# Designs tried in a protein design run: peptides against a protein of PDB entry 4N78. Part 48

Target 1, 186 residues: chain A of PDB entry 4N78
Amino acid sequence: HFQVICRLLGYQGIAVVMEELLKVVKSLLQGTILQYVKTLMEVMPKICRLPRHEYGSPGILEFFHHQLKDIVEYAELKTVCFQNLREVGNAILFCLLIEQSLSLEEVCDLLHAAPFQNILPRVHVKEGERLDAKMKRLESKYAPLHLVPLIERLGTPQQIAIAREGDLLTKERLCCGLSMFEVILT
Target 2, 155 residues: chain B of PDB entry 4N78
Amino acid sequence: MAELQMLLEEEIPGGRRALFDSYTNLERVADYCENNYIQSADKQRALEETKAYTTQSLASVAYLINTLANNVLQMLDIQASQLRRMESSINHISQTVDIHKEKVARREIGILTTNKNTSRTHKIIAPANLERPVRYIRKPIDYTILDDIGHGVKW

## One batch from the design tools (peptide; made by RFdiffusion4, then SolubleMPNN)

Design b1_p11_5_s3 (from b1_p11_5, 7 letters changed)
Fold by OpenDDE base, seed 3:
Structure b1_p11_5_s3 (fold): chain B 186 residues (1-186), chain C 155 residues (1-155), chain A 11 residues (1-11)
Amino acid sequence: as target 1 above (186 residues)
Amino acid sequence: as target 2 above (155 residues)
Amino acid sequence: PVPVLPMFDPN
């Protein structure tokens, strides 16, 4: 589903969706969630010390549950605050999954374009074969597929310009070093 | 353009007219040959003459058809070339627009990106000294301050 | 006069 969404929206559509999601998340965080957090901080026990480990996990949990009982039992916290947190979480997950899907698509595009851009995979050299000879054979094999040099030789000036720009756009992808998710967390 | 115009306006219509006229002429030649054969005392000579006219007529029609066909083919080639040029121009414009749109889109999404940094995981520091559990005195919490926030059930 | 079709001129 996310792959289809990425294909449908493209870079521009993804950017628009991400911006709107960021606005929604910001609104939720600065609005309702912040108000609940402030209220919770005010009512939070001033002295909540960690119980001794000797009580074991159940005892420790019971201790904290007792101290936070009034907070946990607050109906609005469960219905409104947790729902808003869920929405924020879903938005973050959505952004993450979109970015991952987009990265996969970009990698696939790079792999498909590689033979046409003089990008050769490192070939595993079997024992006894010279790496240089094998690479030279590969270069010779794929040399006719190099698109930009081919168009530079046979194409019009306009076609050459388009080919160069297209080549650059093909090589420059977000997956090479950019992350949207880090901006969202920031 | 001038060649195409000449083909469309003069040569092809002229060839079609010539071919149409040839039909009428062929009928006249046939009538002549029939009458000549009937009226001639030398039937063998009349037959040879008819053969000659038939051969000539077939050659002439073949010539007219061939000329017309070549002119039509030439016309089609010129038109095909024009269409290819138009297609090339449209493709160039389309590609230019697509590249531009892609650049704009990449700029827009680029604003939402940062360099991948190895996130230093904040170590959750466990408090060293487990202090004795202090008996928590429960104070009633008034949550009425939140009644106007959200769509929750107003108690 | 017998109407004669234009002859093929191979030239």
Scores: peptide ipSAE 0.073, ipTM 0.623, DockQ to the pose 0.005
Fold by OpenDDE base, seed 5:
Structure b1_p11_5_s3 (fold): chain B 186 residues (1-186), chain C 155 residues (1-155), chain A 11 residues (1-11)
Amino acid sequence: as target 1 above (186 residues)
Amino acid sequence: as target 2 above (155 residues)
Amino acid sequence: PVPVLPMFDPN
């Protein structure tokens, strides 16, 4: 599903969706969640001493549960704050999945374009074959497919310009060095 | 443009008219030959004259048809060439627009991206056997590096 | 030169 979405939206559509999601997340974080966090900070016990280790893990848990009882019992926290956090989480996950799907699509595009761009795959050398000979054979095999050089030889100046730009756009993908998700986390 | 116009407005219509006129003329020639044969005391000579006129008439008609056909073919070729040029122009514009749109889209999404901190921390264990980099062979771009991006699709 | 066979004008 995400792959289809990526294909349908393209870079522009993805950008728009991501921007809107970021706005939503920002709004949730700076608005409702912040307000709840502030409220929670106010309700937090001012003096929460670490219980003595002598109480054991269950006792410590019970102690913290008791200290946080007011927070846990805060009805609005469960209904509104957690829902907003879920929304934020879903948005983040959505962004992550879109980025992953986009990366996959980009990789596929790169792979498909590779023969036309003089990009040869790593060749598995079978026993007894020289790597160099195999590479030369591959180069020779794909040489006629090199689009930019072909157009440079046969095409008009306008076609050459378009081919070069297209080649550049094909090579330069987000997956090669850019991360959207890191920006979202920031 | 001038050539196409001449073909469309003058040469082809003129050729068609000439063929039509030739039909009328052929009928006249036939009548002439028939009458000449009937009236001639020398039937053999009349027959030879008829053969000559027939050959000439056929040659003339063939010439007219050939000329007209060539003009029509030329017209079609010019039109086809014009269409191809127009198509090429449209394609060029379309490609330019698409490239522009893509650039804009990439700028937009680019604002939402940051450089991946490739922490080189993975000790690229230099494979011990430095197979002598065959000097001139461009290292094929290993796209498997991208397999770790996302779900790690192993091809 | 394709001999332009003059159209036979019987007139």
Scores: peptide ipSAE 0.042, ipTM 0.633, DockQ to the pose 0.005
Fold by OpenDDE base, seed 2:
Structure b1_p11_5_s3 (fold): chain B 186 residues (1-186), chain C 155 residues (1-155), chain A 11 residues (1-11)
Amino acid sequence: as target 1 above (186 residues)
Amino acid sequence: as target 2 above (155 residues)
Amino acid sequence: PVPVLPMFDPN
């Protein structure tokens, strides 16, 4: 599903969606969630002494339940705050999944374009084959597929310019060194 | 452009008219030959004259058809060439626009990105020399040194 | 020279 979304939206669409999500997340964090956190901090018992170990695990749980009873009973916290947190979480997950899907798409594009861009995959040399001979064979095999040199030789100046720009755009992808998700987390 | 215009406006219509006129003339020639043969005392001469007219007529029609056909073909070739040029121009514009849009989109999304701090995980270049794992001979920690400090209750 | 069909005057 996310792959389809990435394909449909493209870079521009993804950018727009991400920007809007960031705005929503910021709004939620700076607004409602912050207010609830402040309120919770005020209501939190200042002195939550660790109950004596003698009360055992059940007693300690009851103690904390009692101390936090007011917080737990605060119905608005459960409904509004948790919903907002869920929304934030969903937004983050969405961003992550979109980035992952986009990265996969970009990698696929790079792989598909590689034969046309004089990018030879590192061939796993099976034991006994000379690496040099195999590379030369590959180079010879793919040499006719090099698009930019072909167009430079046969194309018009305008076509050459377009081909070069297209080649550059094909080579330069976000997955090569850029992360959107890291921006979302800071 | 001038050549195409001449073909469309003058040469092809003119050729069509010529063929039509030729058709009418052929009927007249046929009638003439028939009458001439019937009325002529010298049937052999009349026949030879008819043969001559027939040959001339066929040659003329063939020429007219060929000329018209060539003009039509030329017209089509010119038009095809024009269409190809237009197509090329449109394609070029389209590609230019697409590239531009893509660049803009990439700039926009790029603002939302940060450089992956590739923590240079130092390629732990496994030193080629597999230093033989120094058999860490765990020297057993002799805890007997602590025997003198603990007042163990002698059961 | 394109052999032009002689226009026979029907007269």
Scores: peptide ipSAE 0.040, ipTM 0.628, DockQ to the pose 0.004
Fold by OpenDDE base, seed 1:
Structure b1_p11_5_s3 (fold): chain B 186 residues (1-186), chain C 155 residues (1-155), chain A 11 residues (1-11)
Amino acid sequence: as target 1 above (186 residues)
Amino acid sequence: as target 2 above (155 residues)
Amino acid sequence: PVPVLPMFDPN
């Protein structure tokens, strides 16, 4: 599903969606969640000492339950705050999955474009074969597919410009060195 | 343009009119031949004259048709060439627009990106056989190159 | 005068 979304939206659509999601997340974090966190900090027991281990696990649990009773019983926390946190979590996950899907699409595009851009795959050399000879053979085989040089030779100045720009755009992908998700986490 | 216009406005209509006129003239020739045959004391001579007129008429019509056909073909060739040029122009514009849109999209999404912390992967001692690293030169997409292009389109 | 159709001029 995310792959399809990436294909349909393209870079522009993805950017718009992510920007809007970031705005929503920011709004949730700085608004409702922050308010609840502040409220919770106010109602948190100032002194929550670790109960003596002598009380046993049930006693310790009961102790913490008692100390946090007001927080646990705060109905709005469960309904509104946790819901908002879920929304934030979902948004983050969505962004992550979109980025991953986009990266996969970009890699595929790069792989498909590679023969046309003089990018040769690493050839597995069988025992006894010279890597250099195989690579040279591959280079020779794919030489006619080098699009930019071909257009530079046969094309109009306008076509050459378009080809160069297209080549650049094809080579420059986010997956090569950029992360959207890291920005979201910061 | 001038040649196409001449073909469309003068040569082809002129050829069509000539064919139409030839129809009327052929009818007159036929009437003449018929009357000449009936009135002539020398039927053999009249027949030979009719054959001559028939041959001439057929040749003339064939010439007119051929000329008109050639003019039409020439017209079509010129039009086809114009269409091809137009198509090429449209394609060029389309490609330019697509590239521009892509650049804009790249800029927009680029704002949402940061450089991946390339973990200083330990110098993987490149095995001696320098497999030509497909240098994915992770060149950070210098989106700044796109910054200079963006100033112009006042939308 | 018999109307003369334009003849093909092979030239």
Scores: peptide ipSAE 0.061, ipTM 0.619, DockQ to the pose 0.005; fails the geometry check

Design b1_p11_5_s4 (from b1_p11_5, 6 letters changed)
Fold by OpenDDE base, seed 5:
Structure b1_p11_5_s4 (fold): chain B 186 residues (1-186), chain C 155 residues (1-155), chain A 11 residues (1-11)
Amino acid sequence: as target 1 above (186 residues)
Amino acid sequence: as target 2 above (155 residues)
Amino acid sequence: STPVLPMFDPN
């Protein structure tokens, strides 16, 4: 489903969706969640000493449960705050999945374009074959498919310009060095 | 343009008229040959004359048809060439627009991206036998960076 | 010289 979305939206559509999601997340974080956090900070016990390790894990858990009982019992926290946090989580997850799907699509595009861009696949050398000979054979095989050089030889100046630009756009993909998700986490 | 116009306005209509006129002329020739054969005392000579007229008539019609056909073909070739040029122009514009749109889209999405910190942690242990990597000047795009994102389809 | 096949003017 996310792959289809990526294909349908393209870079521009994805950008728009991501921007809107970021706005929503920002709004939730700076608005409702921040308010709840502030309220929670006010309700938090001023003196929460770490219980002595002697109480063991269950005792420590009970201690924190007791200290946070008022927070846990805060009805608005369970309903509104958790829902907002869920929305934020869903938005983040959505962004992550879109990015992953986009990356997959980009890789596929790169793979499909590779024979036309003088990008040779890594050849697994079987026993007894010389790597150099195999590479040379591959180069020779794909040489006629090199689009930009072909157009440079046969095409008009306008076609050459378009081919170069197209080649550049094909090579430069987000998956090669850019991350959207890191921006979201930031 | 001038050639196409001449073909459309003068040569092809002229050729069609010539063919029509030739039909009328052929009828006259046929009548002449028939009458000549009936009236001639030398039937053999009349027959030979008719054969000559028939051959000439066929040759003339063939010539007219061939000329007209060639003119029509030439017209069509010129028109086809014009259409191809137009198509090429439209394609060029379309491609230019698409490239522009893509550039804009990439700028927009680019604002939402940051550089991946490629922590080069894994010491690619250069295999000892440094077969002199043929310095492929162009850094092969290492697609393995994506192996961590997708289910490792080992190609 | 394009052999102008003389149009048979039977006149």
Scores: peptide ipSAE 0.041, ipTM 0.601, DockQ to the pose 0.005
Fold by OpenDDE base, seed 4:
Structure b1_p11_5_s4 (fold): chain B 186 residues (1-186), chain C 155 residues (1-155), chain A 11 residues (1-11)
Amino acid sequence: as target 1 above (186 residues)
Amino acid sequence: as target 2 above (155 residues)
Amino acid sequence: STPVLPMFDPN
């Protein structure tokens, strides 16, 4: 489903959705969640000593649960704050999944474009085959498919310009070095 | 453009008119041949003349048809070439627009991106001193308390 | 006057 969404929205649509999600997340974090966090900080026990490791994870959890019982039982925290946190979590997950899906699409596009861009696939050298010979064979096989050089030879100046720009756009993908998710986490 | 116009406005209509006129003339030739055959004392000569006229008429019509057909083919070739040029122009515009749209889209999404920090996995150097695992008596953690928090979206 | 169809000029 996310792949379909990515395909339908494209970069622009994804950007719009992400921007809106960021606004929502920001609003939730700076508004309701912040207010609850401030309130929680006020009521938080001043002395919360780390229980001895000897109590194990369950004992430690129970200890903290006991210390924070009043906070956990706070009805507004459960209904509003946790819901908002869930919404934030869902938004983050959504962004993550969109980014992953987009990355997959971009990788696929790069793979499909590779033969046309003089990008040779990683050759699995079987035992006994010379890597160099196989690479040369692949180069020879794909040489006629190099689009930009082909258009540079046969195309009009306008076509060449478009081909170069298209080639650049094809090569420059988000998956190569950019992350949206990291921006969301900040 | 001038050649195409000449073909469309002059040559092809002219050829069609010539064929129509040829039809009328063929009727006259037929009438002449019939009358000549009836009136001629030498029927063999009249027949030979009729054959000659028939051959000439057929050749003339064939010529007219061939000329017209060639003109039509030429017209179609010119039109096809024009169409290809138009297609090329449209494709160029379309590609330019698509590239522009893509650039705009990428700028928009680019604002939402940062460089992938190869988080060097800080090797959490496990402190070499394996503190002797104190026998943690694992009390079963009742995870049912978390059942209300996580809406497991069945993907 | 014998109606003469235009002669086929192969040229």
Scores: peptide ipSAE 0.049, ipTM 0.602, DockQ to the pose 0.005
Fold by OpenDDE base, seed 3:
Structure b1_p11_5_s4 (fold): chain B 186 residues (1-186), chain C 155 residues (1-155), chain A 11 residues (1-11)
Amino acid sequence: as target 1 above (186 residues)
Amino acid sequence: as target 2 above (155 residues)
Amino acid sequence: STPVLPMFDPN
């Protein structure tokens, strides 16, 4: 589903969706969630001393449950705050999954373009074969597929310009060094 | 342009008219040959004359059809060439627009991105093997670094 | 321009 969304929206559509999601997340964090956090901080017991170890794990849990009873019983926390947190979480997950899907699409595009851009696959050298000879053979095999040099020889100036620009756009991908998710987390 | 106009306005219509006129003429020739054969005392000679006229008529019609066909083919070739040129122009414009849109889109999404902390992948120092003429060895962009990003199926 | 083969004119 996310792959289809990435294909449908493209870079521009993804950017718009991400911007809107960031706005929503910001609004939720600065608005409702912040208000709940402030309210929770106000009702938090000022003195929550660690109960003595002698009460054991159940007693300690009961103690904390008692101290936080007002918070746990806060009905608005369970209904509204948790829903908002879920929405934020879903938005973050959505962004992550879109980025991952986009990266996969970009990698596939790069792989498909590689033979046409003088990018040779790593040759596994079998025992006894010279790496240099294999590389030379591969270079010779793929040389006719180099698109930009081919168009430079046979194409019009306009076609050459378009080919060069297309080649550059094909090589420059977000997955090579850019992350959207890191921006969302900051 | 001038050649196409000449073909459309003069040569092809002229050829069609000539072919139509040839039909009328052939009917007259046939009538003549029939009458000549009936009236002639020497039927053998009349037959030979009819054969000669028939051969001539067939040759003439064949010539007219061939000329007309060649003119039509030439017209179609010129039109096809014009269409190809138009298509090329449209494609060029379309590609230019697409590239522009892509650049804009990439700028927009780029604002939402930060550089990945690329661990200093050791500069694959291409071994300076000195001797080979500095072919602009475009540093092969090793995209294998991307293999780790996808929870991809270990192929 | 190859000349059109003359057709017989009975007239």
Scores: peptide ipSAE 0.044, ipTM 0.582, DockQ to the pose 0.005
Fold by OpenDDE base, seed 2:
Structure b1_p11_5_s4 (fold): chain B 186 residues (1-186), chain C 155 residues (1-155), chain A 11 residues (1-11)
Amino acid sequence: as target 1 above (186 residues)
Amino acid sequence: as target 2 above (155 residues)
Amino acid sequence: STPVLPMFDPN
C-alpha cells in the first residue's frame, strides 16, 4: 500500500504530506503533550521511594498504584494525551514507511536504469573465472544500451540535452545519501 | 507549405476534374467509333481507327490516374511529415516540462532530507567510458535496504 | 516527363 502511495504522490506529493505531518507532530508535541507532561511532573510525588522488596511484586505494584492513583485516575491523560501520542506515533510510523517504500522504489529504478547508464553491477566471480574477462564481456554486452552516448550520436541537440538531464535525474536519488526520517527524528 | 497548398487547391482538384471530363469524353469517343464503323464503307479502316482511339484513350486515362495518385501520395507524405514534426515538438515540450517539474519536486523534498551516515558505500563500478570523462562524481548507491526484502536478488 | 496524350474530342 505504501508503495502505491509513493508512486501516486511522487516526490512532490510526498514532500507535501511529510511537511504537513511534521507540522502536526510539532503542534502536538509543543502544545498538548508538553502541557500534559508539565502537569504530570508537577503532580508527581516528590518522594517516590522504592518500597521495601519485602512487599513482593504485588505489594510493590499496589504501592506504585497508590502513589500514582491520582495520575492514573486523571481521565484527560488517558483520553486526550494518549490519543495525541497515538497520533504522533502513527505519523512517525507513516513517515518511516513512506521513506522505506520510496527508497525501495528508487533502488528499483536505479537497478533498472543501470544497464542504460553504463553502470555495471558488482560481478560475483565464480571460482575459476577471471574477473577481467567477465567484466569485459559485460561491458561489451551492455555497451549498445548506453542511452546517453547513443542519443549524443544520433539525436538532435535538444534531445541530447533532455537525455543528459534525464540521466542525471535518474542517477541522483534520495537513497543515494539522503534520509527524510532522520530529519523527523531530530 | 506552398507545395501542399498547390496540391490541395489546384493539382488534386484539377486532376479529379480531368478524370471526370475524361469519362465524358470517352463516352463520346465510343459513340463516334461505333457510328463511324456503321457508316463507313471501309470497315477495316474504321476498325483500325477505333483501335487507335481506344489505345490513346486508355493511355490517357492511365496517365491521369497515375498523376492524380502520385499527387495524393505526395500530399499525404507532406502531411505526415508535418504531423511528425508537430509531434516531435510537443514531445520535446512535454519532456522539458516534466523534467522541470521533477527538479522542482526534488528540491522541495530535498529540504526535508539530511545526509545518511552510512559507513558502507556500495560502489557501482562503471567502466571507464573512454569517450566521456565522468564530469561529475557519482554518489554511492546504497542497496543494503533491499538485503532483507524479498527473495534477495542473487546477482 | 511522361507525355500527356491528348484525348480525342470527336466534336
Scores: peptide ipSAE 0.039, ipTM 0.587, DockQ to the pose 0.005

